Peptides against a protein of PDB entry 4JHK. Designs and how they scored, part 163

Target 1, 212 residues: chain A of PDB entry 4JHK
Amino acid sequence: EDYKIQSFDLETQKLLKTALKDPGSVDLEKVSSVIVDQSLKDQVFSREAGRICYTIVQAEAKQTNGSVFRRNLLNRLQQEFKAREETRKRSTQEWVCLVSFICNIFDYLKVNNMPMVALVHPVYDCLFRLAQSDALKNEEEVDCLVLQLHRIGDQLEKMNVQLMDELFNLLRDGFLLQEDLSSMGRLLLLEILEFRAGGWKLSDTAQKYYYS

## One batch from the design tools (peptide; made by RFdiffusion4, then SolubleMPNN)

Design b2_p26_8_s2 (from b2_p26_8, 11 letters changed)
Fold by OpenDDE base, seed 3:
Structure b2_p26_8_s2 (fold): chain B 212 residues (1-212), chain A 26 residues (1-26)
Amino acid sequence: as target 1 above (212 residues)
Amino acid sequence: SASLEEVDQEILESFKDWKFSFDQYL
């Protein structure tokens, strides 16, 4: 498997590659910190981070039956989650990267091929924040919201259909009633409303757009 | 390997200070 880690320097790339294959030989706290830091800055890496994390978790479990990486990762994630409003004020980019990272972890960090139930509410909390009027007026936040719903919306709905209904009520109201949406933002909201109404099914062209 | 329940418990512990705030948006 190929992991998209070209944004790191060579030394850090080697560290990550070693963590993927021989996690017992590296500082897994450092590895987790590096992954989180980069996920907050790099949107391309953010959408791959979950898969990388899952691989490291599995490698550590197989090698040492340990969970040091996962523990450190989740601790750092909690710290960033707690500070999400401050992050949003400081940098919209970092905020949407944080949301993307959390959603990506939800998508990839599964146990026995099942999503982690404990992440459901934190994910919805982020998505509901993106669905507020002050966020919907920002195209970057709308793009993030719609992207995550395309990627994990069907899974989230299976976990809690009531919350999904409530979320989409906000999106519908935003689309219909909010005046200061960008043209692209409005189109994205319409598209995601139709996407869910269609049973979360993507066309071939849409598949390439969101997952390439 | 950890079970689903064990992982969920670890996450809950990691997010013990988390407060779901969607109610403020209703």
Scores: peptide ipSAE 0.025, ipTM 0.635, DockQ to the pose 0.529
Fold by OpenDDE base, seed 1:
Structure b2_p26_8_s2 (fold): chain B 212 residues (1-212), chain A 26 residues (1-26)
Amino acid sequence: as target 1 above (212 residues)
Amino acid sequence: SASLEEVDQEILESFKDWKFSFDQYL
């Protein structure tokens, strides 16, 4: 398989490629740390990191019946999640990368093709934070929020429809009542409101925007 | 050897103590 890991140096690329094929021959704690670090810096990588992680998890399970990589990955993820407000204050870019990464992990690291229950509330917590007034005025945060909902909103709703209803109440209020939204932010909120109302189904145009 | 499903269940058990703070946003 081909993975978007060109942002890493050649040595690290080799490490990752080896982890994908022969996880028992590398330091999986180091691999997990490298993936998380890069996901916090690189939006493109953050969007694809879940697929890479899933492959490593499967490879380790098949090779050694182990779960060292996943444990290290999720432990690091939990640490970053706990520090999310500090991250947001330091860098909006790193914050949206963190949210994207958490959502990506939710999307790819599944149990019997179902989302990991342990990640449901953390994901909602991030999305609710993005739905607050101070975040909705930032186009970068709105873009992140809407992107994640396009990608995993239907899955999240199946896991907890009550939280999704509450989240969209905030988004509707933001769209209707908040005055300091950017033009693009307002359009994105309208789009996502309509997207859910339409049963989480994408048009061809939306498909290109959110999945290309 | 354990299936991937069994490994996943072990992981789920290990992360049940995840802490959340989203209540302040409701």
Scores: peptide ipSAE 0.049, ipTM 0.665, DockQ to the pose 0.352
Fold by OpenDDE base, seed 5:
Structure b2_p26_8_s2 (fold): chain B 212 residues (1-212), chain A 26 residues (1-26)
Amino acid sequence: as target 1 above (212 residues)
Amino acid sequence: SASLEEVDQEILESFKDWKFSFDQYL
């Protein structure tokens, strides 16, 4: 299996590769910390981190029937979530990476092919924050919001359609009423509104763009 | 392997201090 971990130094790459194959032989707290740290800095990795985390979780479960990695991962995730407003103030880039990471964990870290129910509200909380007027005026935040909804919107709706309706009411209001949207931001909002209205179905071209 | 229920319980325990603020965005 090929995992996109080229952004790490060689020592860290070795650590991650070992965690993927033999999680019992490494410090899984350190591994989880490294993954979260890099996910906050690199959106490309953040988009892949969910898959990596899932693999490590499965490997540990298989090897020792343990859940040390998952526990440490989620503890760190909760810490970052609690600090999300400070993160957003400090760096929009780190904030959108955090949201992307949380959404990817929701998407990939499944049990019996079902999402973890406990992650539903944290994900919605992040998306609702991105749907606020102060965030919608920032193209980077709009891009993140729309990207995540393309990837996990259908799953989230199945978990809580009421929250999805409320979220899209905000997005529609932003599209129609907010004056300081960028041209691209406005186009992205329109696209996602139409995407949901169409039943969360993409063309082949759009699928390649959002799921590549 | 752990059941879905067992995993959810563990996650809920891990997130016991997780506070959500999306209500203010509605």
Scores: peptide ipSAE 0.023, ipTM 0.625, DockQ to the pose 0.522
Fold by OpenDDE base, seed 2:
Structure b2_p26_8_s2 (fold): chain B 212 residues (1-212), chain A 26 residues (1-26)
Amino acid sequence: as target 1 above (212 residues)
Amino acid sequence: SASLEEVDQEILESFKDWKFSFDQYL
């Protein structure tokens, strides 16, 4: 499998490749830090980081029955999550990257083939923050919100339908009542409202837009 | 040694402090 790690320097790429194949031979704390750091800066990588993390977790488990990488990864993730409001104030880009990363981890790091229950509230917390009026007026945040819902909305709803209903109440109200939405933002909200109403099934157009 | 499932459970238990803060938006 190919992993999108071209944004790293060659030395770091080598480190990551080694971690993917032989995690016991590298400093997995360092690897986790590198992945989180880059995920906060690079949206392309952030979208793929979950898959990379899953592979490393599985490789370490198979090799040593260890969980050093996952522990370090999740500890760092928790720290970043706790500081999410500060991150948002500092950098919208880093904020949406953080949300994307958390959602990707939720999507890929399964426990007994199920999403990590402990991540459900953190994910919803991020999405609810993106659904606030001050965030909905920012197209970058709306794009992030809608993208995550396209990718994990069905899974997330299965974990907590009540929270999903509350979230979409906010989105509907934003679509109908908020005056300072961009044209694209409004279209994205409409699309995601229809997407859920349609049972979380992607249209061909949406598939192309979000997975091109 | 602990199974992967047990290790995962320990990790999940460590997330008890991941408090949902939706109330701050109400």
Scores: peptide ipSAE 0.024, ipTM 0.628, DockQ to the pose 0.426

Design b2_p26_8_s3 (from b2_p26_8, 14 letters changed)
Fold by OpenDDE base, seed 1:
Structure b2_p26_8_s3 (fold): chain B 212 residues (1-212), chain A 26 residues (1-26)
Amino acid sequence: as target 1 above (212 residues)
Amino acid sequence: SSSLEEVDEEILNSMKDEKFSFDSLL
């Protein structure tokens, strides 16, 4: 299987490739740190990072029955989550990368064939932050919010429908009442409101846009 | 919104008490 890791230097690429097939032979703490660091810089990579993480978790479990990688990954994720407000203040780009990464980890790392319960509240906390008035006026944050809801909204709703209702109340109010939304932001909010109302089902065109 | 303490406990509990799925769904 091919993984999009060409953005790393050759030594790091080798490290990641080795972790994917022989995780017991590498420093899995270092591997987790590399993945998180890159995911915080590149929102596109965050999607690939979820897939890579899933594969490494499987490989380590099969090879050594271990969970060193997962533990280090989640510990680092927790640290970044705790610092999310400071990250947002420093860089909107880093903030949306963090949200994207958390959402992708939620999407790919399953517990008992279900989304991780431990990540439900952290994911909602991030999405609720993006749904605040000060964030909704920033098109980059709206883009991130809508993208994540397209990707994991149906799963997240199944975990806690009450929180999803509350979140969408904020989005509806933002769409209807907030005056300083960009035109694109307003269109995106309308689209996601309709998307949920339609049962989280994408058209073929929308599928290509959000999952290409 | 959840407290940071709740998040810490939930993550720790997940690591200790829950089994991750390794089924290929990709």
Scores: peptide ipSAE 0.031, ipTM 0.574, DockQ to the pose 0.071; fails the geometry check
Fold by OpenDDE base, seed 4:
Structure b2_p26_8_s3 (fold): chain B 212 residues (1-212), chain A 26 residues (1-26)
Amino acid sequence: as target 1 above (212 residues)
Amino acid sequence: SSSLEEVDEEILNSMKDEKFSFDSLL
């Protein structure tokens, strides 16, 4: 199985490859930090990061029955989550990368083929923040919101339908009532409203856009 | 597979022993 880690230097690539195969032979705190740091800079990597994290967690559990990597990963994620408003103020790009990373961890880091329950509320908190009026006016934040809902919306709804209803009430109100949305932002909100109404099922065209 | 299930059980057990909290508004 190949992992997309070409954005790292050769030393870091070697570190990651070793972590994937023999997690007990590397500093898993360092590995987790590297993955989080890169995920906060590169939204494309954040999806790959979820898969990498899952593999390392499984490999460590199998090899040593340990959870050092997962503990360090989740602790770092918690720190970044707590600082999310400061991150948003500093850089919209870093903020949407953070949201993307949290959502991808939720999507990939399965236990018994189920999401980690501990991540459900943090994910919703991020999505609710993106659904506020000050975020909906920013196309980059709307892009992030809609992308995550396409990828994990059905899973999140299964975990808490009430929160999903509340979230989509905000999205509907934004679509109908907020005047400073971009044209693309408005189209994206309409699309995601229709997507959920259709049972979280994508057209072939939409599937290509969100999952290719 | 049974091997994957065993690994997942270990992860679940580790989560019970290690608590992670997030500042949730919801």
Scores: peptide ipSAE 0.020, ipTM 0.575, DockQ to the pose 0.111; fails the geometry check
Fold by OpenDDE base, seed 5:
Parts: structure tokens; C-alpha cells; sequence
Structure b2_p26_8_s3 (fold): chain B 212 residues (1-212), chain A 26 residues (1-26)
């Protein structure tokens, strides 16, 4: 299967490809670190990273019945999550990539076809941070927020409807009351409000934008 | 996405071998 790893150098691409096929033959801690590092830098990759991680987890489980990769991945994610405010201060781009990556992990790393419960609050915490007034004024953060809600909003709501209601109260207030939103930011907020109100159903155009 | 994919028993068991948690401001 083809994975979007073109942003890596050839050596690292080889490492990742090997991890996908023969995880027992590589340093899975290193692999996890590389994936997280690149996910913080490359939005395109961060979007694909969940799928890659899922495949490696499956491959390791089947090959060795191990979970070294997942353990290292989640440990690194926890570290980055804890430092998320410092990351945001340093780089909005890295921050939104981090959020995207965590959301992708939530989306792809399912247990018995269900989301990992341990990731629910961390994901909401990230989304709530993006829903604060200081973040809503930044189009890049609004774009990230709306994108994630399109991808995993319905799943998150099923896990905790109260938090989703609270989140969308913030988004509604931002849309209606916050004066320093960009035009695009305001449109994105309106769109996501309507998206949830419509039962998390996408138009054909929106489907293409968010999932193609 | 893999959101609709079923994980087999072997994978599920492998994932259960360890515990993890994230801190949250919520």
C-alpha cells in the first residue's frame, strides 16, 4: 500500500516502509519519534500519520504480538500534549499540526472499532483551546478546528455530548460576538455550526474539501 | 479512514497489555 511519506529523506522513507512491513526489524521508538517530529512540521503528513501509525500497530501486533510502537507513540504524544501551550506560543503551525495529529490518532487507532477513551479528553482539550477567543482570531487555528470537527466531530460527540455542546457554545459565541474574526474564520465557524446542526452530514463539496 | 475497521482479537489483546493516560485541563 502507498503511504504519503514523500516529505522524508530516502533513508527515513526506507525506515518507515520497513516499519510498515517488518516492524520487528527496526527501532520502533525511533520510528515513533520520527513520525511525531514530522507530524509537527508537515500538515500533509500529519493528516496521513494516523493511517501509518495504525498500520504499524497492526503489523507489530501480528508479527510479534508487541506494542512497542504504540507505547512509544503515545508516550511521545503525551509529552507533546503537555507542552502544547508552549508549542502554540512558539509556532502556530506546529500547534495546529499537533492537534491534527492527535485527532488523526484518535480517528485511526481504534480499539474494537471504538475510539480510545483515554484520548477523548485530550482531543477535546485541544479543540477547546482552539475555540478560545485568542485562537479564533487566527484563521489557521480556525481552519484546524473546523477540519478536525468535520473528521471526528460525530465520534467525539458520541463519546461526550456535554463537552461537544460546551464546545459549540463557544463556537456560536465566537461567530456571533467576536469582532476580530477573519471573514474566512467567520465563514468556517458558520459552516461547522451548520454541519453539526445537520447531523454531521457533509455536502458533496464539503466532502471533497475535507476528505479528498 | 480506519474508523470503520474492526480490530481482530490479537490486536485488541496486544493493546490491552499496557495502560496509558493523558492529562487534561478539562
Amino acid sequence: as target 1 above (212 residues)
Amino acid sequence: SSSLEEVDEEILNSMKDEKFSFDSLL
Scores: peptide ipSAE 0.018, ipTM 0.560, DockQ to the pose 0.077
Fold by OpenDDE base, seed 3:
Structure b2_p26_8_s3 (fold): chain B 212 residues (1-212), chain A 26 residues (1-26)
Amino acid sequence: as target 1 above (212 residues)
Amino acid sequence: SSSLEEVDEEILNSMKDEKFSFDSLL
């Protein structure tokens, strides 16, 4: 497996690699903190961090039957989620990285091969925030919203179709009624509306763009 | 330290009640 950890220094890369293979030999609280901190700064890492986290969780479970890493990870995630409005105010980049990270944790941290139900509402809360008028006018937030819906929209809909309907009502209204959307933002909203209407099916070109 | 199975069971129980909260993740 290829883990995209090139953004870390060599010492931290070694720490992460050790956590992936021998989690009992490292400080898993420190590992979780490092992953979350970097996920808030780097969108490329943020979208990959979920897979890394899942691997560490499984490695720890197999090695020691422990859950220290997952507990620390989820505790930190909860703290960041609770502070999401302050994060958005401080940095749009950190905010969209946070959303991306939460969505990827939802995508990769499976329980009995199913998404963690407890993350459904937090994920929707983030997406609904991105669907508000003040966020839709920001191309960076629209890009994040559409990207997450492409990646996990079908899974989220299976968990709660009513919330997805409500979310897409906001997106439709934004597309049709909001005047201060960027040209790209408007195109992205149209595309995601059509994507869901088509049963969450991607063209080969779109598949490459969103999942490369 | 709680086992993954114990945490998973708590999450699964929340699933039955359709209650979604970060508090159930731990």
Scores: peptide ipSAE 0.024, ipTM 0.617, DockQ to the pose 0.144

Design b2_p26_8_s4 (from b2_p26_8, 11 letters changed)
Fold by OpenDDE base, seed 4:
Structure b2_p26_8_s4 (fold): chain B 212 residues (1-212), chain A 26 residues (1-26)
Amino acid sequence: as target 1 above (212 residues)
Amino acid sequence: SSSLEEVDQEILESLKDEKFSFDKYL
């Protein structure tokens, strides 16, 4: 399997590959830290980080019936989430990578084939932040918002339809009332409004775009 | 495993302690 870890140096790649196959032989705290660090600065890796994390969690569970990796991952995730406004202020790119990572964890790191309930509000908090007027004017943030909603919107709605309604009220108001949206931003908002209205169902073309 | 899962859930639940304000748009 290709986990798209090409952006790491060779030593770190070896560490990650070992963690994926034999998690008991590596420092899983270090592995979790490396994954989070790279997810904050590399968009290509960020979208795959959830799958990597899931594989490590499953490998550790199978090998030792342990959850050291998941615990360390969640601790680091909490730290980054708490610092999210400072991250956003420092780097929009790192901020959208953080959101993408959290959403990918929600999407891939399931328990008993179900989304982790405890991640629902953190994910919504990120999406609501992206839906505020100061974020909607930034095309990079709008792109992130729409991408995540395409990937996990249906799952999130099943977890809390009230929050989804509130979120989309903000998006609708942004689309209709906010004057400093980019042309692409406005198109993206319209598209996601229509996507939800259509029951979160992708066309073949959209499927390839959002899941490639 | 159940005890460890409970700890993980506690960590995750703490993530939502810092909520964003959006009421001004509703």
Scores: peptide ipSAE 0.035, ipTM 0.609, DockQ to the pose 0.492
Fold by OpenDDE base, seed 5:
Structure b2_p26_8_s4 (fold): chain B 212 residues (1-212), chain A 26 residues (1-26)
Amino acid sequence: as target 1 above (212 residues)
Amino acid sequence: SSSLEEVDQEILESLKDEKFSFDKYL
């Protein structure tokens, strides 16, 4: 298997590759930190990070029956989540990267193909924050919100349909009532409203955009 | 992997009503 880790320096790449194959031989706290740090800088990488994290978790469980990596990963994620408002104030980019990363961890770190229940509300909290009027006016935040809903919306709905209904009420109201949306933001909201209404199914064009 | 899945399954069942509980997996 090949993992997209070219954004790291060579030594870090080696570290990650070793963690993927022989997690017991590396500092898994350091590995988790590196992955989180990069995910907070690169929203595209955050998706790959989810896949990488899952692989490391499985490898460690298989090799040592341990969960050091997962513990460190989730601890760091919790820290970042708690500081999310400060992060948003400091950097919109880091904020949307954080949301993307949390959503991707939710998507990939599954047990018996089931999501971690502990992540459901944190994910919704992030999405609800993106659905507030002060966030909807920012195209970057709308893009993040819509992207995550495309990727994990159906899964989240299965976990809590009431929260999903409430979330989409906010999105509908934003689309219809909020005046300071960008043109693209408004289009994205319309698209995601239609996406859910269509049973979380995309056209071929949209499929390529969100999943390629 | 199997051991991890067993532990996590128990955790998942216990956390159904939890709002925020990253620490439950620590």
Scores: peptide ipSAE 0.024, ipTM 0.619, DockQ to the pose 0.142
Fold by OpenDDE base, seed 1:
Structure b2_p26_8_s4 (fold): chain B 212 residues (1-212), chain A 26 residues (1-26)
Amino acid sequence: as target 1 above (212 residues)
Amino acid sequence: SSSLEEVDQEILESLKDEKFSFDKYL
């Protein structure tokens, strides 16, 4: 399997490749930190990061029946999640990268072939924050919110339908009542409302837009 | 919104589950 790690220097690429092949031979705390750091800077990489993390978790489980990488990854994720409001204030870009990363970890890092229950509330907390009026006026935050709901909304709903109902009540109210939405933001909210109403099913055109 | 304490507890409990599927995204 090929992984998109060209953005890293050669030494870090070697570290990641070794972690994928022989996780017991590297500092898995360092590996987790490198992945998180890059994911907070590059939203495109954050999706690849989910796949990389899953592979390292599987490799370590197979090699040693260990979970050192997952533990370190989740510990760092907790730290970033705890600081999410400060991150949002500092940089909208870093904030949406953080949300994207958390959502991608939720999507890829399965336990017993199921979403990790521990990530359900953190993911919803991030999405609810993006659904607040002060965030909905920012197109970059709306883009992030709608993108994540397209990718993992159906899974999240299965984990907690009550929270999803509450979230979409906020999105409906934002669409109908909030006056300072951008034109694109309003269109995105309408689209995601219709997407859920349609049973979380994408058209071929929407598939290309969100997953190209 | 969830408390940080709840998140910590859930993560700690989830780490006890060491069963993974190797074919989900491979």
Scores: peptide ipSAE 0.039, ipTM 0.546, DockQ to the pose 0.056
Fold by OpenDDE base, seed 2:
Structure b2_p26_8_s4 (fold): chain B 212 residues (1-212), chain A 26 residues (1-26)
Amino acid sequence: as target 1 above (212 residues)
Amino acid sequence: SSSLEEVDQEILESLKDEKFSFDKYL
């Protein structure tokens, strides 16, 4: 199986590939750090980071029944999550990368084919932040919000429908009432409102767009 | 399945000692 790690130098790519196959032979703390750092800089990579992380977790579990990688990964995620407002203030790009990364970890890092309950509220907290008026006026944040809802909205709703209802109340109000939305932002909000109303089901064309 | 749950619980317990624990979200 191929992993999208082209953004790393060759030495780091080798490190990651080794971690995927033989996690016991590498420094898994370093590996987790590298993955998180790159996920905060590259949204394309952050999309694949969840899958990479899950694979390393599974490989370590199979090899040694260990959890060193997951522990380091989650610790780093907690640190970044706590600092999310500072990150947003510093860089919108890093902020949306952080949101993308945490959503991808939620999506891929499942236990017994179930999402990690501990990540549900953190994910919602990020999405609620993106649904505030000051964020909705920024097209980059709206893009991130809508993209994540397309990818994991159905799973999140299953975990907590009340929070999803509250979130979409904010999105509806933003769409209807907020004056300083971009044209594209308004269109994206309308689309995601209809997407949920339709039961989170994608057409073949939409499937290719969001998951290619 | 049970073994995976145990491992996850161990991880969650270990995170309780961390400054930025997700305990409030459990």
Scores: peptide ipSAE 0.024, ipTM 0.636, DockQ to the pose 0.214

